Peptides against a protein of PDB entry 7MKK. Designs and how they scored, part 30

Target 1, 71 residues: chain A of PDB entry 7MKK
Amino acid sequence: SMKEKVKAKLVEIRKFVPFIRRVRIDFQDTLSKVQGHRLDALVNLLDREDVSMSSLNKIEVIIDKLRTRFN

## One batch from the design tools (peptide; made by RFdiffusion4, then SolubleMPNN)

Design b2_p16_1_s1 (from b2_p16_1, 6 letters changed)
Fold by OpenDDE base, seed 5:
Structure b2_p16_1_s1 (fold): chain B 71 residues (1-71), chain A 16 residues (1-16)
Amino acid sequence: as target 1 above (71 residues)
Amino acid sequence: KEEEEMKMLDELLELL
């Protein structure tokens, strides 16, 4: 089901939370205030269980961009 | 909430 797919995707995306946290901290002085705030919001979002597949797919793209730029 | 969430994510993508 789509619900089970969402749960599985959320589990996989959460594996990158430590990386996102590290980017947020390690590059705090390089990131703009708004970038930092949005990264904080992203981490907080991934603590929720009610994240849509659309959001998770977008988050995957964000993670790929973070990986390209920051590791 | 989902629309606001997606907007935040789109903004983050734009900012990076």
Scores: peptide ipSAE 0.793, ipTM 0.946, DockQ to the pose 0.910
Fold by OpenDDE base, seed 2:
Structure b2_p16_1_s1 (fold): chain B 71 residues (1-71), chain A 16 residues (1-16)
Amino acid sequence: as target 1 above (71 residues)
Amino acid sequence: KEEEEMKMLDELLELL
């Protein structure tokens, strides 16, 4: 079902939470306050179970951009 | 709720 696909995608995306937290901390001095705040909000969002597939797909793009820029 | 969430994600993607 679509609900099961969303849950599976969420589990895969959550594997990157430690990476997002490390970027937030390690690059805190080079990130703007707004960037830092939005990264904190992203981590908080991934703690929820009610995240849409559209949001998860956008988060995947964000993670790819973080990986390209910060590692 | 989803619209504001997507707006936040779009802003983050633009800022990075």
Scores: peptide ipSAE 0.792, ipTM 0.946, DockQ to the pose 0.910
Fold by OpenDDE base, seed 3:
Structure b2_p16_1_s1 (fold): chain B 71 residues (1-71), chain A 16 residues (1-16)
Amino acid sequence: as target 1 above (71 residues)
Amino acid sequence: KEEEEMKMLDELLELL
């Protein structure tokens, strides 16, 4: 079902939460305040169970961009 | 709620 697909995608995306947290801390002095705040919000979002597939797909793009800039 | 969530994510993508 679509619900099962969303849950599976959420599990995969959550594997990157430690990476997002690391970027937020390790590059705190090079990130703007707003960038830091939005990264915190992203981590909080991934704690929820009701995240849509569209949001998860967008988060995947964000993670790819973070990896490109921050390892 | 989803609309606000997508707005935040779009902004984050633009900032990075």
Scores: peptide ipSAE 0.793, ipTM 0.946, DockQ to the pose 0.899
Fold by OpenDDE base, seed 1:
Structure b2_p16_1_s1 (fold): chain B 71 residues (1-71), chain A 16 residues (1-16)
Amino acid sequence: as target 1 above (71 residues)
Amino acid sequence: KEEEEMKMLDELLELL
């Protein structure tokens, strides 16, 4: 079901939460305040269970961009 | 709420 697909995707995306937190901390002095705030918001979003598939797909793109720039 | 969430994500993607 779509619900099962969303939950599976959320589980996979959550594996990157430690990486996102590390980027936020390690690059805090080089990130703008707004970049830091949005990264914090992203981590908070991933604590929720009611995240849409569209949002999860966007988050996957964001993670790929973070990986390219920050490790 | 989903629209606001997507807006935040779009902004983050643009900022990176």
Scores: peptide ipSAE 0.793, ipTM 0.946, DockQ to the pose 0.904

Design b2_p16_1_s2 (from b2_p16_1, 6 letters changed)
Fold by OpenDDE base, seed 2:
Structure b2_p16_1_s2 (fold): chain B 71 residues (1-71), chain A 16 residues (1-16)
Amino acid sequence: as target 1 above (71 residues)
Amino acid sequence: SKEEEEKMLDELLELL
């Protein structure tokens, strides 16, 4: 079901939470204030269980952008 | 809200 697919995707995306946290801290001086604030919000969002597939797909792209830019 | 969540994610996509 879509619900189960969302849960599985969330589990996979959460594997990158430590990476997001490290980018936020290690590059705090490089990131703009708004970028840092939005990354904090992203980490908080991933603590929830009610995230849509649409949002998770966007988050995956965001993580790819972070990896390209910061690693 | 879902709307605010999407707005935040869209903004972040543009910022990076």
Scores: peptide ipSAE 0.777, ipTM 0.945, DockQ to the pose 0.872
Fold by OpenDDE base, seed 3:
Structure b2_p16_1_s2 (fold): chain B 71 residues (1-71), chain A 16 residues (1-16)
Amino acid sequence: as target 1 above (71 residues)
Amino acid sequence: SKEEEEKMLDELLELL
């Protein structure tokens, strides 16, 4: 079901939370204030269980961008 | 809200 797919995707995306946190901290001086704030919000969002598939797909792209620029 | 969530994510996509 779609619900099961969303749960599975969320589990996979959550594996990158430590990475996002490290980018936020290690590159704090490189990131703009707004970038840092939004990354904090992203981590908080991933603590929730009611994240949509569309949001999870966007988060996947964000993680790819972070990997390209920072690790 | 979901709307606020989507706006935040869209902004991040633009900023990064």
Scores: peptide ipSAE 0.778, ipTM 0.945, DockQ to the pose 0.860
Fold by OpenDDE base, seed 5:
Structure b2_p16_1_s2 (fold): chain B 71 residues (1-71), chain A 16 residues (1-16)
Amino acid sequence: as target 1 above (71 residues)
Amino acid sequence: SKEEEEKMLDELLELL
């Protein structure tokens, strides 16, 4: 089901939470205030259970962009 | 809200 797919995707995306946290901290001086705030919001979002597939797909792209710029 | 969440994600995509 779609619900099961969302849960599975969320589990996979959550594996990158430590990475996002590290980017937020390690590059705090490089990131703009708004970037930092949005990254904090992203981490908080991933702690929730009610995240849609559309959001998760966007988050995947965000993580890829973070990996490109910061690793 | 979900709309605000999507907006936040879209902004983040634009910022990075």
Scores: peptide ipSAE 0.778, ipTM 0.945, DockQ to the pose 0.909
Fold by OpenDDE base, seed 1:
Structure b2_p16_1_s2 (fold): chain B 71 residues (1-71), chain A 16 residues (1-16)
Amino acid sequence: as target 1 above (71 residues)
Amino acid sequence: SKEEEEKMLDELLELL
């Protein structure tokens, strides 16, 4: 079901939370304040259970961008 | 909210 797919996707995306946290810390002096704030918000968002597939797909792209720019 | 969530994600997509 779609619900099961969302849960599975969320589990996979959550594997990148440590990476996001490290980017936030390691590049804190390089990131703008707004970028840092949004990364914090992203981590908080991934703590929730009610995240849509559309949001998860966007988060996947964000993670890819982070990986490209920040390791 | 869902709207704020989408706004935040869209901003991140633009910022990065």
Scores: peptide ipSAE 0.778, ipTM 0.945, DockQ to the pose 0.866

Design b2_p16_1_s3 (from b2_p16_1 with E3K I5V D13L D15L)
Fold by OpenDDE base, seed 2:
Structure b2_p16_1_s3 (fold): chain B 71 residues (1-71), chain A 16 residues (1-16)
Amino acid sequence: as target 1 above (71 residues)
Amino acid sequence: EEKEVEEMLDELLELL
């Protein structure tokens, strides 16, 4: 079902939470205050279970941008 | 709530 696909994708995205936390800390001086605040909000969002497939697809793109820019 | 999440993610996509 769509609900099962969302849950499976959320499990895969959550594997990147440690990476997002490390970018937030290690590059705190490079990030703007707003970028840092939005990364904190993203980590908090990934603790939820009611994240849409649209949001999860955007989060994948965000993670790819973080990897390209900071690694 | 979902709208605010989408707006935050869209902003983050523009900032990075």
Scores: peptide ipSAE 0.793, ipTM 0.946, DockQ to the pose 0.904
Fold by OpenDDE base, seed 3:
Structure b2_p16_1_s3 (fold): chain B 71 residues (1-71), chain A 16 residues (1-16)
Amino acid sequence: as target 1 above (71 residues)
Amino acid sequence: EEKEVEEMLDELLELL
């Protein structure tokens, strides 16, 4: 079902939470205040169970951008 | 709530 697909995608995306937290801390002086705040909000969002597939697909792109720029 | 999440993610996509 779509619900099962969303849950599976959320489990995969949550594997990157430690990476997002590391970027937020290690590059705190390189990130703007707004970038840092939005990364904190992203980590908090990933604690939720009601994240849409649309949101999860956007988060995947964000993670790819973070990897390209910071690691 | 869902709209605010999407707006935050869209902003973050522009910032990075």
Scores: peptide ipSAE 0.792, ipTM 0.946, DockQ to the pose 0.898
Fold by OpenDDE base, seed 1:
Structure b2_p16_1_s3 (fold): chain B 71 residues (1-71), chain A 16 residues (1-16)
Amino acid sequence: as target 1 above (71 residues)
Amino acid sequence: EEKEVEEMLDELLELL
C-alpha cells in the first residue's frame, strides 16, 4: 500500500539522522542561525510517523545537498 | 501542520 511505501521510505531516510546531526555540529560556525534552526527542525520532523511521501522525497534531496556540500 | 512542514522543507532546499 501507499502507507507501507511511506513507512519504508521513512525508515530509509531516518538512517541519515546521525549524518544530519553531525553536519549541524561540525559546521555550526559556518551555518547561519536559520540554517541551523531548519536542520534541527528537520531532525525533529523525522521523529514523527505522519510524514508524507512528498515531504520524504524533498528530505532525500536535502540529504543529497548536505552530502555534496558538507562531505 | 503539513503546509508548515512543506514550507520548512522548501526553505531548506533554497538555503542549501
Scores: peptide ipSAE 0.793, ipTM 0.946, DockQ to the pose 0.908
Fold by OpenDDE base, seed 4:
Structure b2_p16_1_s3 (fold): chain B 71 residues (1-71), chain A 16 residues (1-16)
Amino acid sequence: as target 1 above (71 residues)
Amino acid sequence: EEKEVEEMLDELLELL
């Protein structure tokens, strides 16, 4: 089901939470204040169980951008 | 709200 796919994708995306936290800390001086705040919000979002597939797809792209830019 | 989440993610996509 779509619900099962969302849950599975959320589990996979959550594996990147440590990476997002590391980017937020290690590059704090490089990140703008707004970038830092939005990364904090992203980490908090990933603690939720009600994240949509749309959101998860966007988060995947964000993670890829973070990987390209920061590691 | 899901809309606010989507807007935040869209902003973050633009910022990176």
Scores: peptide ipSAE 0.793, ipTM 0.946, DockQ to the pose 0.926

Design b2_p16_1_s4 (from b2_p16_1, 6 letters changed)
Fold by OpenDDE base, seed 2:
Structure b2_p16_1_s4 (fold): chain B 71 residues (1-71), chain A 16 residues (1-16)
Amino acid sequence: as target 1 above (71 residues)
Amino acid sequence: DEEEVNKMLDELLELL
């Protein structure tokens, strides 16, 4: 079901939370204030269980961009 | 809500 797919995707995306936290802290001086604030919001968002597949797909792209830019 | 979440994510996509 779509619900099961969303849950599975969320589990996979959450594996990158430690990476997002490390980017936020390790590159705090490189990131703009708004970038840092949005990364904090992203980490908080991933604590929720009601994230849509559309949002999760966007988050996956964000993680790919972070990986490309920061490791 | 989902609208505000998507707004934040879209902004972050643009910023990176």
Scores: peptide ipSAE 0.799, ipTM 0.951, DockQ to the pose 0.868
Fold by OpenDDE base, seed 1:
Structure b2_p16_1_s4 (fold): chain B 71 residues (1-71), chain A 16 residues (1-16)
Amino acid sequence: as target 1 above (71 residues)
Amino acid sequence: DEEEVNKMLDELLELL
């Protein structure tokens, strides 16, 4: 079901939370304040269970961008 | 809500 797919995707995306946290900290001086705030918000968002597939797909792209730029 | 979440994510996509 779509619900099961969302849950599975969320589990996979959550594996990158440590990476996002490290980017936020390690590049704090390089990131703008707004970028840092949005990364903090992203980490907090991933603690939720009510994230849509649309949002998770966007988060996946964000993670890919972070990986390209920062690791 | 989802709209605000998506707005934040869209902004982050543009910032990176």
Scores: peptide ipSAE 0.799, ipTM 0.951, DockQ to the pose 0.872
Fold by OpenDDE base, seed 5:
Structure b2_p16_1_s4 (fold): chain B 71 residues (1-71), chain A 16 residues (1-16)
Amino acid sequence: as target 1 above (71 residues)
Amino acid sequence: DEEEVNKMLDELLELL
């Protein structure tokens, strides 16, 4: 079901939370204030259970961009 | 809500 797919995707995306936290802190001086605030919001978002597949797909792209720029 | 979340995510996509 879509519900099961969302849950599975959320589990996979949550594996990157430590990475996002590291980027937020380790590159704090490189990030703009708004980038930092949005990354904080992203981490908080991933603690929720009501994240849609659409949102999770966007988050996956964000993580890929973070990896390209900061990894 | 989801709309506000997506707006935030879209902004972040543009910023990175």
Scores: peptide ipSAE 0.799, ipTM 0.951, DockQ to the pose 0.899
Fold by OpenDDE base, seed 3:
Structure b2_p16_1_s4 (fold): chain B 71 residues (1-71), chain A 16 residues (1-16)
Amino acid sequence: as target 1 above (71 residues)
Amino acid sequence: DEEEVNKMLDELLELL
């Protein structure tokens, strides 16, 4: 079901939470204030269970961009 | 809510 797909995707995306946290800390001086704030918000978002597939797909792209720029 | 979440994510996509 779609619900099961969303749950599985969320589990996979959550594996990158430690990476996002490390980028936020290690590159604090490189990131703009707004970038840092939005990364904090992203980490908080991933604590929730009611994230849509659309949102999870966007988060996947964000993670790819972070990897390209920061590791 | 979903709308505000998507707005935040869209902004972050633009910033990176």
Scores: peptide ipSAE 0.799, ipTM 0.951, DockQ to the pose 0.860

Design b2_p16_2_s1 (from b2_p16_2 with E1D E7K E15K)
Fold by OpenDDE base, seed 3:
Structure b2_p16_2_s1 (fold): chain B 71 residues (1-71), chain A 16 residues (1-16)
Amino acid sequence: as target 1 above (71 residues)
Amino acid sequence: DLDELLKEIEEEYEKL
């Protein structure tokens, strides 16, 4: 079902939460206040269970861009 | 707003 697909994708994306947290800490002095806040909000978003497939697809693209820039 | 947050992050890191 779509619900099962969303749940599975959320589990996979959550594997990158430690990476996002690490970027936020390691680059805290380089990131603007707004950039830091956006990363914090992204982590908080991934703690939710009510995230749509559309949002999860966008988050996946964002994480890929973060990985390209920050290792 | 979630869509606004995602859009802002996408736009900021698009130049990578």
Scores: peptide ipSAE 0.171, ipTM 0.717, DockQ to the pose 0.119
Fold by OpenDDE base, seed 1:
Structure b2_p16_2_s1 (fold): chain B 71 residues (1-71), chain A 16 residues (1-16)
Amino acid sequence: as target 1 above (71 residues)
Amino acid sequence: DLDELLKEIEEEYEKL
């Protein structure tokens, strides 16, 4: 079902939470305050259960961009 | 707002 697909996608995306947290800490001195807050908000978003497939797909693209820039 | 947050992050990393 779509619900099962969303749950599976969320599990996969959550695997990158430690990476996002690491970027936030390792680059804290080079990130602007707003950039840091956005990363914190992204982590907090991934703790939610009410995230749509559309949002998860966007988050995946964002994580890929973060990986390209920061590792 | 989730959509606003995602938009802001997407725009920030658009060049990647």
Scores: peptide ipSAE 0.165, ipTM 0.713, DockQ to the pose 0.122
Fold by OpenDDE base, seed 2:
Structure b2_p16_2_s1 (fold): chain B 71 residues (1-71), chain A 16 residues (1-16)
Amino acid sequence: as target 1 above (71 residues)
Amino acid sequence: DLDELLKEIEEEYEKL
């Protein structure tokens, strides 16, 4: 079902939460206050269960861009 | 750029 697909996608994306938290801390002095807040918001977003497949696909692209930039 | 990327994150967060 679509619900099962969303759950599976969310599980995969949540594997990157520790990475996002590391970026937030390791680059805190480089990031603006607003940028830091947005990373915190991303982590909080991934703690939710009511995320659409469309949003999860966008978040996956965003995480890939973060990985490219911050390693 | 990074700011644009993080703005996209914020926009998705606000939609929920």
Scores: peptide ipSAE 0.157, ipTM 0.700, DockQ to the pose 0.677
Fold by OpenDDE base, seed 4:
Formats: sequence, structure tokens, C-alpha cells
Structure b2_p16_2_s1 (fold): chain B 71 residues (1-71), chain A 16 residues (1-16)
Amino acid sequence: as target 1 above (71 residues)
Amino acid sequence: DLDELLKEIEEEYEKL
């Protein structure tokens, strides 16, 4: 079902939460306050269970961009 | 709004 697909994708994306948290801390002095808050919000978003497939697809793209920039 | 937040993050990293 779509619900099962969303849950599976959320599990996979959540594997990158430690990476996002690390970027937030390691680059805290380089990031603007706004950038830092956006990363915090992204982590908080991934703690939710009511995220749509559309949002998860966007988050995946964002994580790929973060990985490209911050390794 | 979640979609707005995601859009802002996407736009910030658009050049990557």
C-alpha cells in the first residue's frame, strides 16, 4: 500500500538523521542562523510519522545535496 | 508550513 511505501521510505531517509545532525554541529560556526534553524527543522520533520511521499521525495533530494556539499 | 520549509532548503542548495 501507499502507507507501507511511505513507512519504508521514511525508515531509509531516517538513516541520514545522524548525518544531518553532524552537519549542523560541525558547521555551526559557518552556517547562518537561518541555515542552522533549517537543518534543525529538517531533523525535527524526520521525527514525524505523518510525512507524505511527496515531502519524503523532496527530503531525499535535499539530503543528496547536503551529502554533495558536506560529504 | 512544511512545503515552504522544504522549498526554502531546496532553493538554498539549488546550485548543487
Scores: peptide ipSAE 0.124, ipTM 0.675, DockQ to the pose 0.121

Design b2_p16_2_s2 (from b2_p16_2 with E7K Y13E E14K E15K)
Fold by OpenDDE base, seed 2:
Structure b2_p16_2_s2 (fold): chain B 71 residues (1-71), chain A 16 residues (1-16)
Amino acid sequence: as target 1 above (71 residues)
Amino acid sequence: ELDELLKEIEEEEKKL
């Protein structure tokens, strides 16, 4: 079902939460307050269960761009 | 470039 697909996608994307938290900490001194807040918001989004497949697909692209930039 | 990427996060946050 679509609900099962969303749950599976969320499980896969949540594997990158430790990476996002690490970027937030490692670059805290070089990030603006707004940039830091947006990284915190990204983690908070992934802690939710009511995220749509459309939003999860966008979040995946964002994480891939973060990985390219921050290793 | 980073600011534009992080603005995409803010736009997704506003939908929830």
Scores: peptide ipSAE 0.157, ipTM 0.721, DockQ to the pose 0.651
Fold by OpenDDE base, seed 4:
Structure b2_p16_2_s2 (fold): chain B 71 residues (1-71), chain A 16 residues (1-16)
Amino acid sequence: as target 1 above (71 residues)
Amino acid sequence: ELDELLKEIEEEEKKL
């Protein structure tokens, strides 16, 4: 079902939550207040169960770009 | 830029 696909995608994307949290902490002094807030919001989005497949696909692209920059 | 990428997060947050 679509619900099962969303759940599977969310499990895969959540593997990067520790990375996002690490970026937020390690670069806290170089990030603007707005950039820091948006990284916190990204983690909070991934803690939810009501995220659409469309939103999860966008979040995956954002995480891939973060990995390229902060690797 | 990082700001452009992070703006996409804010737009997804507003949908919830």
Scores: peptide ipSAE 0.155, ipTM 0.718, DockQ to the pose 0.688
Fold by OpenDDE base, seed 3:
Structure b2_p16_2_s2 (fold): chain B 71 residues (1-71), chain A 16 residues (1-16)
Amino acid sequence: as target 1 above (71 residues)
Amino acid sequence: ELDELLKEIEEEEKKL
């Protein structure tokens, strides 16, 4: 079902939460307050269970761009 | 740039 697909996608994307938290910590002194807040917000979004497939697909692209920039 | 990338996060946050 669509609900099962959303749950599966969320499980896969949540594997990158430790990476996002690491970026936030490692660059804390160089990030602006706004940049830091947005990374915190990304983690908080992935802690939710009510994220749509559309939002999860956008978040995946964002994480891929972060991975390219921050290793 | 990083700022534009992180603005995409803010737009998703506003939907929840």
Scores: peptide ipSAE 0.155, ipTM 0.718, DockQ to the pose 0.659
Fold by OpenDDE base, seed 5:
Structure b2_p16_2_s2 (fold): chain B 71 residues (1-71), chain A 16 residues (1-16)
Amino acid sequence: as target 1 above (71 residues)
Amino acid sequence: ELDELLKEIEEEEKKL
């Protein structure tokens, strides 16, 4: 079902939460307050169970871009 | 640009 697909995608994306948190901390002094807040919001989004597949697909692209920029 | 990338996060947050 779509619900099962969302659950599976969320499990896979959550594997990158430690990376996002690390970026937030390692670059805390160079990030603007707004940039820091948005990274915190990204982590908070991934803690939710009510995220749509369309949002998860966008989040995946965002994480891939973060990985490219921050290793 | 990091700002452009992170603005996408804020737009997804507003949907919840």
Scores: peptide ipSAE 0.158, ipTM 0.720, DockQ to the pose 0.665

Design b2_p16_2_s3 (from b2_p16_2, 5 letters changed)
Fold by OpenDDE base, seed 3:
Structure b2_p16_2_s3 (fold): chain B 71 residues (1-71), chain A 16 residues (1-16)
Amino acid sequence: as target 1 above (71 residues)
Amino acid sequence: DLDELLDEIAEEEEKL
């Protein structure tokens, strides 16, 4: 079902939460407060279960861009 | 850029 697909996608995207948290900590002194807050918000977003497939696909692209920039 | 990427995060946060 679509619900099962969303759950599976969410599990895959959540694998990057440790990476996002690490970026937030490692670059805390160089990030603005706003930038840091937005990284925190991204983690919080991934803690939710009511995220759409469309949003998860966008978040995947965001994470790929983060990986390119920070590691 | 980083700011653009972070703006994309803010847009997704606002939808929830």
Scores: peptide ipSAE 0.226, ipTM 0.772, DockQ to the pose 0.622
Fold by OpenDDE base, seed 4:
Formats: structure tokens, sequence, C-alpha cells
Structure b2_p16_2_s3 (fold): chain B 71 residues (1-71), chain A 16 residues (1-16)
């Protein structure tokens, strides 16, 4: 079902939450307040269970871009 | 750039 697909996608994306948190901390002094807040918001989004498949697909692309930039 | 990427995050935040 779509619900099962969303759940599976969310489980896979959540594997990168520690990475996002690490980027946020390692670059805390170089990021603007707005940039830091947006990284915090990304983590908060992934803590939710009511995220659509469309949003999860966008978040996956965002994480891939972050990985390319921040190792 | 980084700001453009982070703007995509802000767009998703507003949907919650």
Amino acid sequence: as target 1 above (71 residues)
Amino acid sequence: DLDELLDEIAEEEEKL
C-alpha cells in the first residue's frame, strides 16, 4: 500500500538524521542563524510520521545534495 | 548554492 511505501521510505531517509545533525553542529559557527534553523527544521520534518511521499522524495534529494557538499 | 538548497527545506517546513 501507499502507507507501507511511505513508512519504508521514511525508515531509509531517517538513516541520514545523524549526518544532518553532525553537519549542523560541525558548522554551527559558520552557518547563519537562518541556515542553522533550516537544518534543524529538516531534522524535525523527519521526526514526523505524517509526511507525504512527495515531501519524502524532495527531502531525499536535499539530503543527497547535503552529502555532496558536506562529505 | 547552499542558500538555494536550504530554501527547499523552508518550503517543506511550511507544508507542516
Scores: peptide ipSAE 0.223, ipTM 0.769, DockQ to the pose 0.611
Fold by OpenDDE base, seed 1:
Structure b2_p16_2_s3 (fold): chain B 71 residues (1-71), chain A 16 residues (1-16)
Amino acid sequence: as target 1 above (71 residues)
Amino acid sequence: DLDELLDEIAEEEEKL
């Protein structure tokens, strides 16, 4: 079902939450308040259970871009 | 760039 696909996708994407949190902390002093907030928001989005497959696919692309930039 | 990437995050946050 779509629900099970969403859950599976969310499990895979959540593996990168520690990475996102680390980026947020490591660059905290160089990020603007809005930039820091947006990284926090990304983590918070992944803590939710009501994220659509469309949003998860976009978040995956965002994480891939973060990984490319921040190792 | 980073700002464009973070704007994409803000757009997804607003939808939820």
Scores: peptide ipSAE 0.219, ipTM 0.768, DockQ to the pose 0.640
Fold by OpenDDE base, seed 5:
Structure b2_p16_2_s3 (fold): chain B 71 residues (1-71), chain A 16 residues (1-16)
Amino acid sequence: as target 1 above (71 residues)
Amino acid sequence: DLDELLDEIAEEEEKL
């Protein structure tokens, strides 16, 4: 079902939460307040259970861009 | 760039 697919996708994307948190902390002194907030928001989004498949697909692209920039 | 990426995050946050 779509619900099962969403859950599976969320499990895969959540593997990157530690990475996002690490970026947020490692660059805390160089990030503006708004930039830091947006990274925090990304983590918070992934902690939710009500994220659509469409949003998860977009978040995956965002994480890939983040990984490209921050390794 | 980073600002564009972070704007994409803000856009997804706004949907929830």
Scores: peptide ipSAE 0.226, ipTM 0.773, DockQ to the pose 0.626

